# Peptides against a protein of PDB entry 6UG1, part 230

Target 1, 304 residues: chain A of PDB entry 6UG1
Amino acid sequence: SNEERKRRKYFHMLYLVCLMVHGFIRNEWINSKRLSRKLSNLVPEKVFELLHPQKDEELPLRSTRKLLDGLKKCMELWQKHWKITKKYDNVGLYMRTWKEIEMSANNKRKFKTLKRSDFLRAVSKGHGDPDISVQGFVAMLRACNVNARLIMSCQPPDFTNMKIDTSLNGNNAYKDMVKYPIFWCEVWDKFSKKWITVDPVNLKTIEQVRLHSKLAPKGVACCERNMLRYVIAYDRKYGCRDVTRRYAQWMNSKVRKRRITKDDFGEKWFRKVITALHHRKRTKIDDYEDQYFFQRDESEGIPD
Target 2, 301 residues: chain A of PDB entry 6UG1 as posed
Amino acid sequence: SNEERKRRKYFHMLYLVCLMVHGFIRNEWINSKRLSRKLSNLVPEKVFELLHPQKDEELPLRSTRKLLDGLKKCMELWQKHWKITKKYDNEGLYMRTWKEIEMSANNKRKFKTLKRSDFLRAVSKGHGDPDISVQGFVAMLRACNVNARLIMSCQPPDFTNMKIDTSLNAYKDMVKYPIFWCEVWDKFSKKWITVDPVNLKTIEQVRLHSKLAPKGVACCERNMLRYVIAYDRKYGCRDVTRRYAQWMNSKVRKRRITKDDFGEKWFRKVITALHHRKRTKIDDYEDQYFFRRDESEGIPD

## One batch from the design tools (peptide; made by RFdiffusion4, then SolubleMPNN)

Design b2_p27_3_s3 (from b2_p27_3, 15 letters changed)
Fold by OpenDDE base, seed 1:
Structure b2_p27_3_s3 (fold): chain B 304 residues (1-304), chain A 27 residues (1-27)
Amino acid sequence: as target 1 above (304 residues)
Amino acid sequence: SEWEKLLSMTLDEFKELAEKLFEVEPV
């Protein structure tokens, strides 16, 4: 019905806010001074120096290469620190089907909310799910005074899916689900004036995204629980930004149709949500990023 | 459950909650 379509739209909006607030809270937790002191000790001086290269005035690319090498070494150090990667309980923060949401209403499963203390302990011990691991990696980079963002791909239920949920093929469902990350890192390159994408846990990649990312889900099975729609960046100064444009090759033609921002009401609403979660003043970094997003919109063109 | 409360909400209640939830300063 038209009513069910509206209900799914508003439920999607509510679920999206809950996910974005979750990302915000995790971003606060990774700013813990106690955690920072512990994680800074994982990074040797030589790696710290690579994270903070001098500006090469002749060839700024040399400074970027040092930073990239420092980030690679940090990813290797993080893998040595991380002893136990737990599987997600159920689907974690991956996308639920409408049927799973309806069935979950009947199950009084007390979601064990991970407390701040338990999170800090998990990161310090190197024991937790992939999301905790990525969040801890961002905390380690921040402990080394790197301008690192926590990135979250928010997975609210697909309000555009009005089909009866076909049985998700059970056996490979988890493998296909976790093929692409929900959380990753971005690092500001002050030399190239760009964000560097870092997935320390899942794909173990460092990217300078131009047109597309390896972190963008591909294939039907992977997209069932991980649709690139709302990629939110949380910085160390409590900034919140929509960075979906970086990771979406086809923002205008494909991604926008699956977002609440497809209409004026949804765009205005989503801007209010971003503004409410954005607790810092605008910076020159935001100007460079917006210019990059503008160039990406122009280069994609308007879909015919 | 919180999910039962969510699924039992009217369309207007969902709209109102979706419009207000971002005004909740992180307490």
Scores: peptide ipSAE 0.030, ipTM 0.642, DockQ to the pose 0.067
Fold by OpenDDE base, seed 4:
Structure b2_p27_3_s3 (fold): chain B 304 residues (1-304), chain A 27 residues (1-27)
Amino acid sequence: as target 1 above (304 residues)
Amino acid sequence: SEWEKLLSMTLDEFKELAEKLFEVEPV
């Protein structure tokens, strides 16, 4: 019905806000001074120097290469620190079906929300799910004074899916679900004036996104629980930005149709959510990022 | 559950909550 379509749209909006607030809270937790002191000790001086290269005036690319090498070594150090990767309980923060949401309503499962103290302990011990691990990696980079963002791919239920029964097939579902991350890192490269994408846990990759990302889900099975729609960046100064344009090759033709921002109401609404979660002033970094997004939008063109 | 309360909400209650969630002071 039209009413069910509206209900799914509003539920998607509410669920999206809850996910974005969750990302904000986790971003605050990783700014813990106590955690920062512990995690800075994981990074030896030689790696710290690589994270903070001098500007090469002749070839800025040499400075970027040092930063990339420093980030690679930080991923290796993080793998040594992280002892136990727990599986997600059920689907974690991956996308639920409408049926799973309806069934979960009927089940009064008291989800034990992870407390801040338990999170900080988990990161400090190197024991937790992949999301906690990525969040801890961002905390380690921030402890080394790196301008690192926590990135969250928000997975609200698909309000464009009007099917009642999406029975997702069992055993391979978890493997396909976790093939691509929900959380990752971005690091500001002051030399190239670009964000570097870092997945320290899942794909263990560093990339400088041009047209497409390795972190963008591909294939039907992977996209069932991980659709690239809302990639939100949380910085160390409590900035919140929509960075979906970086990771979406086909923002206008494909991604926009599955976003709340497909219409003016949804765009205005989503802008209010971003504004409410954005607690810092605009910077020149935001100008470079917006210029990059503009160029990416022009280069995609209008969908035929 | 809070999710049951959310799923039991009318369209108008959802709209009102979605509007109020913007007025909810940052926790």
Scores: peptide ipSAE 0.029, ipTM 0.637, DockQ to the pose 0.063; fails the geometry check
Fold by OpenDDE base, seed 3:
Structure b2_p27_3_s3 (fold): chain B 304 residues (1-304), chain A 27 residues (1-27)
Amino acid sequence: as target 1 above (304 residues)
Amino acid sequence: SEWEKLLSMTLDEFKELAEKLFEVEPV
């Protein structure tokens, strides 16, 4: 019905806010001074120096290469620190079906909300799920004074899916679900004036995104629980930005149709959400990022 | 449950909640 379509739209909006607030809270927790002091000790001086190269005035690319090498070494150090990767409980923060949401309402399963103290302990010990691991990696980079953002791919239920029964039947459903991350890192390259994408846990990759990312889910099975729609960046100064354009090759033709921002009401609403979660003043970094997004929109063109 | 409350909400209640969630000054 039209009513059920509206209900799913508003439920999607509410669920999206809850996910974005969760990302904000996790971003606050990784700013813990106590955690920072512990994690800085994981990074040797030689690696710290690579993270903070001098500006090469002749060839800024040399400075970027040092930073990339430092980030690679940090990813290796983080893998040594992380002793136990736990599986997600059920589907974690991956996308639920409408049926799973309805069934979970009936089942009063007390979701054990992870407390801040438990999170900090998990990161410090290197014991937790992949999301906690990525969040801890961002904390380690921030402890080394790197301008690192926590990235979250928010997975609200698909309000455009009006099918009643999407039985996700398959023995590989978990493997397909976790093939691509929900959380990753971005690092500001002050030399190239670009964000570097870092997945330290899942794909174990560092990339400078041009037209597409390796972190963007591909294939039907992977997209069932991980649809790239809302990629939100949380910085060390409590900035909140929509960075979906970086990771979406087909933002205008494909991704927009699956977002609340497909209409003017949803766009205005979503801007209010971002504004409420954005607790810092605009910077020149935001100007460079917006210019990059503009160039990416022009290069994609208007969908026919 | 919180989910039962959410599923029982009217469209207008969802709209109001979605609007009010942004009036809260972040502490």
Scores: peptide ipSAE 0.028, ipTM 0.634, DockQ to the pose 0.061
Fold by OpenDDE base, seed 5:
Structure b2_p27_3_s3 (fold): chain B 304 residues (1-304), chain A 27 residues (1-27)
Amino acid sequence: as target 1 above (304 residues)
Amino acid sequence: SEWEKLLSMTLDEFKELAEKLFEVEPV
């Protein structure tokens, strides 16, 4: 019905805001001074120096290579720190089906909220799910004065899916779900004027995204619970930015159709949500990023 | 409208709701 279409749209919007606020809260928690002091001790001086290379005036690419090597070593150090990777409870922050949402609304299950203290302890011990692990990795880089962003791929229920039953096939559901991350890291490269993408936990990869990312879900099965639609970046100064354009090869032709921003009303609303979560002044880094997004929009063109 | 309710929610109400919905471990 038209009512169910409206209900799913509004529920998607509510769920999206809750996810974006969750990312904001986790980004605040990883700024903990106590955690920072502990995590900085995981990074040897030689690795710290690689994270902060001098500018090579002859070949700036040499400085970028040092930073990339430093980030690789940090990823290796983080894997040694992380002792226990817990499975997600149910689907974690991956996309729920409409049926799962309706069934969950009827379920009086008691849930315990993960308190800030429990999170900080989990990161500190290296015990937790992959999301906590990525968030802790961002905290470690921030403890080393690296301009690292927490990236969240927000997975609200698909308001474009009007099927009554949206049940997923069970057998490989978890494996396909966790194939691609929900959380990852970006690091500012001051030499190339670009964000470096770092997945320390899932794919264990570092990339300089040009046209496509390895972190973008590919294939039907993995896209059932992980659709690239809302990739939100949270920086150490409580900046919030939509960085979906980096990871979406087909933003205009494919991704936009599944976003609330497909219409002017949804675009205006989503801008208000981003603005409410963006607590810092604009910087030259934002200018370089916006220029990159503009060039990516022009290069994709308008879909026919 | 449901939309007006969503637009009227404060950031703190959204935080509380987000904590309730997404910071949950099964008990």
Scores: peptide ipSAE 0.030, ipTM 0.654, DockQ to the pose 0.861

Design b2_p27_3_s4 (from b2_p27_3, 13 letters changed)
Fold by OpenDDE base, seed 5:
Structure b2_p27_3_s4 (fold): chain B 304 residues (1-304), chain A 27 residues (1-27)
Amino acid sequence: as target 1 above (304 residues)
Amino acid sequence: SEWEELESMTLEEFKELAEKLFDVEPV
């Protein structure tokens, strides 16, 4: 019905805000000074120096290569630190079906909220789910004075899916779900004036995204619970930015149709949400990023 | 309207809701 379409759109928006606020809260928690002091000790001086290379005036690419090598070594150090990767309880922050939402609303399950203290302990011990692990990795880089962002791929229920039953059946459902991350890292490269993408936990990859990211879900089964629509970046100064354009090859032709921002009302609303979560002044880094997004929009063209 | 409720929600109410919905371990 038209009513069910409105209800699903509303619930998508509510769920999206809750996810974006969750990312904001986790970004605050990883800024813990106590955690920072503990995690900085995981990074040897030689690795710290690679994270902070001098500018090579002859070939700035040499400086970027040192930073990339430093980030690779940080991923290796993080893997040694992380002792226990827990599976997600149910689907974690991956996309729920409409049926799962309806069934969950009827279940008065008692849930224990993960407190900030428990999170900080989990990161400090290296015990937790992949999301906690990525968040802890961002905290370690921030502890080393690296301009690292927490990236979250927000997975609200698909308001464009009007099927009554959206049950996902299959023995591989969990494997397909976790094939691509929900959380990852971006690091500012001051030499190339670009964000470097780092997945320290899932794919264990470092990318300088041009047109395509390895972190963008591919294949029907993987996209059922991980649909790239809202990739939100949280920086160490409580900046919040939509960085979906980096990871979306087909932003205009495909991704936009699945976003609340497909219409002017949804665009205005989503800008209000981003603005409410953006607690810093604009910087030249934002200008370089916006210029990159503009060039990517022009290069994609308008879909016919 | 449902939209007016969503527009009236404070950041703190959204934080509480987000904690209740997503930062939960099964008890």
Scores: peptide ipSAE 0.043, ipTM 0.674, DockQ to the pose 0.874
Fold by OpenDDE base, seed 3:
Structure b2_p27_3_s4 (fold): chain B 304 residues (1-304), chain A 27 residues (1-27)
Amino acid sequence: as target 1 above (304 residues)
Amino acid sequence: SEWEELESMTLEEFKELAEKLFDVEPV
């Protein structure tokens, strides 16, 4: 019905705001001065120097290579720190079906909200789910004065799915779900004027995204609970930016149709949400990023 | 649900956002 379409659209909007605010709160928690002091001690001086290379005036690419080597060593150090990776309870922050949402509304499970103190303890001990691990890795890089962003792929329920029954097949569902991350890291490369993508936990990869990301879900089974639609970046200065364009190959032709921003109302609404979560002034880094997004939009073209 | 956990964790910031954002009736 038209009513059910409206209901699913509004519930998607509500869910998206809650996910984006959750990302904001986690980004605040990883700025903890107490946590920063503990995590900086995990990084030896030689690795710190690689994270802060001098500018090579002859070949700036040499400076980028040092930074990439420093980030690789930080991932290795992080793996040594992290002792226990917990499975997600149910599906974690992966996408729910409409049926799962309706069934959950009937079953008031007392969820134990993870408190800030428990989160900081989990990161400090190296004991938690993959999302806590990624968030802790971002905290470690920030403790080393690296300009690292927390990235969140927000997974609100698909308002474009109008099926009544949206049950997923149970076999291998967890393995397919966790094949691609929901949280990752970006690091600013001041030499190349680009963001470097870092997945320290899931794929254990570093990439400089041009047209395609390894973190973009591929295949039907992996996309059932992980649909790339809203990739939000949270920086150390409480900046909030939509960075979906970096990871979406087909933003205009495919991804936009699955976003609330497909219409003018949704675009204006989503811009207000981003503005409310963005607590810093614009910088030259934002100018370079917006220029890159513009070039990516021109290169994709308008779908015929 | 993790929704209720998220809603519980975000309730104050969510309310401030909801007041600013949901006063937009769909035309």
Scores: peptide ipSAE 0.032, ipTM 0.626, DockQ to the pose 0.063
Fold by OpenDDE base, seed 2:
Structure b2_p27_3_s4 (fold): chain B 304 residues (1-304), chain A 27 residues (1-27)
Amino acid sequence: as target 1 above (304 residues)
Amino acid sequence: SEWEELESMTLEEFKELAEKLFDVEPV
């Protein structure tokens, strides 16, 4: 019905705000001074120097290569620190079906909230799920004075899916779900004026995204619980930015149709949410990023 | 409207909802 379409749109928006606020809270927690002091000790001086190369005036690419090598070594150090990767309970922050949401509303399950203290202890010990691990990796880079962002691929229920029963009955559903991450890292490269994408946990990859990312879900089974629609970046200064354009090859033709921002009302609303979560002044880094997104929009064109 | 209700929610109410929805381990 039209009313069910409205209800699903509304619930999608409520769920999206809650996800975005969750990302904001986790970004605040990883800024813990106590955690920072502990995680900085994981990075030896030689790796710290690689993270902070001098600008090569002749060939800025040499400085970028040092930074990439430092980030690679940080991923190796992080893997040595991380002792226990827990599975997600149920689906974690991956996309739920409408049926799963309706069934969950009927279940009077008692849930325990993960406290900030428990999170900080988990990161500090190297025990937790992949999301906690990524968040801790961002904290380690921030402890080394690296301009690292926490990236969250927000997975609200698909308001464009009007099917009642999409039972995801596959035995491999968990493997397909976790094939691509929900959380990752971005690092500012001051030499190339670009964000470097870092997945320290899942794909264990570092990339400089041009047209497509390795982190963008591919294939029907992987996209059932991980649809690239809202990739939100949280920086060390409590900035909040939509960076979906970086990871979406087909933003205009495919991704926009699955976003609340497909209409003017949803666009205005989503801008209000971003503005409410953006607690810093604009910087030249934002200008370079917006210029990159503009160039990517022009290069994709308007879908025919 | 449902929209006015969503627009009236404070950041603190959204934090509480986010904690209740996403930082929950099964007890």
Scores: peptide ipSAE 0.043, ipTM 0.668, DockQ to the pose 0.895; fails the geometry check
Fold by OpenDDE base, seed 1:
Structure b2_p27_3_s4 (fold): chain B 304 residues (1-304), chain A 27 residues (1-27)
Amino acid sequence: as target 1 above (304 residues)
Amino acid sequence: SEWEELESMTLEEFKELAEKLFDVEPV
């Protein structure tokens, strides 16, 4: 019905705000001074120097290469620190089906909220799910004075899916769900004026995204619980930005159709949410990023 | 309307709701 279409749209929006606020809260937690002091001790001076290379005036690419080597060594150090990767409880922050949402409303399971203290302990011990691990990695880079962002791929239920039964065929192995991350890192390269993408946990990759990312879900089975629609960046100064354009190869042709921002009302609403979560002034970094997004939009063109 | 409720929610109410819905361990 038209009513069920509206209900699913509204529930998608509520769920999206809750996910974006969750990302904001986790970004506040990883700014902990106590955690920062502990995690800085994991990074030896030689790796710290690679994270902060001098500007090579002849070849700025040499400075970028040092930073990339420093980030690689930080991923190796983080893997040594991280002792236990827990599985997600149920689907974690991956996308739920409409049927799973309806069934969950009937199941008054007592849930215990993960407190800030428990999160900080988990990161300090190296025991937790992949999301906690990625968030802790961002905290370690921030502890080394690196301009690192927490990235979250928000997975609200698909309001474009109007099927009554949205049960996933039982073959959605946990393996296919977790094949691509929900959380990752971006690091500002002051030499190239670009964000470097870092997945320290799942794919263990560093990327300078041009047209496509390895972190973008591919294949039907992986896209059932992980649709790249809302990639939100949280910086160390409480900035919040939509960075979906970086990771979406087909923003205009495919991704926009599955976003709330497909219409003017949804665009205005989503801008209000981003603005409410954005607690810093604009910087030259935002100008370079917006210029990159503009160039990516022009290069994709309007779908025929 | 469900929209007016969503537009009227404070950041604190959204924080509390987000904590309850997404930062949960099974008890």
Scores: peptide ipSAE 0.039, ipTM 0.681, DockQ to the pose 0.857; fails the geometry check

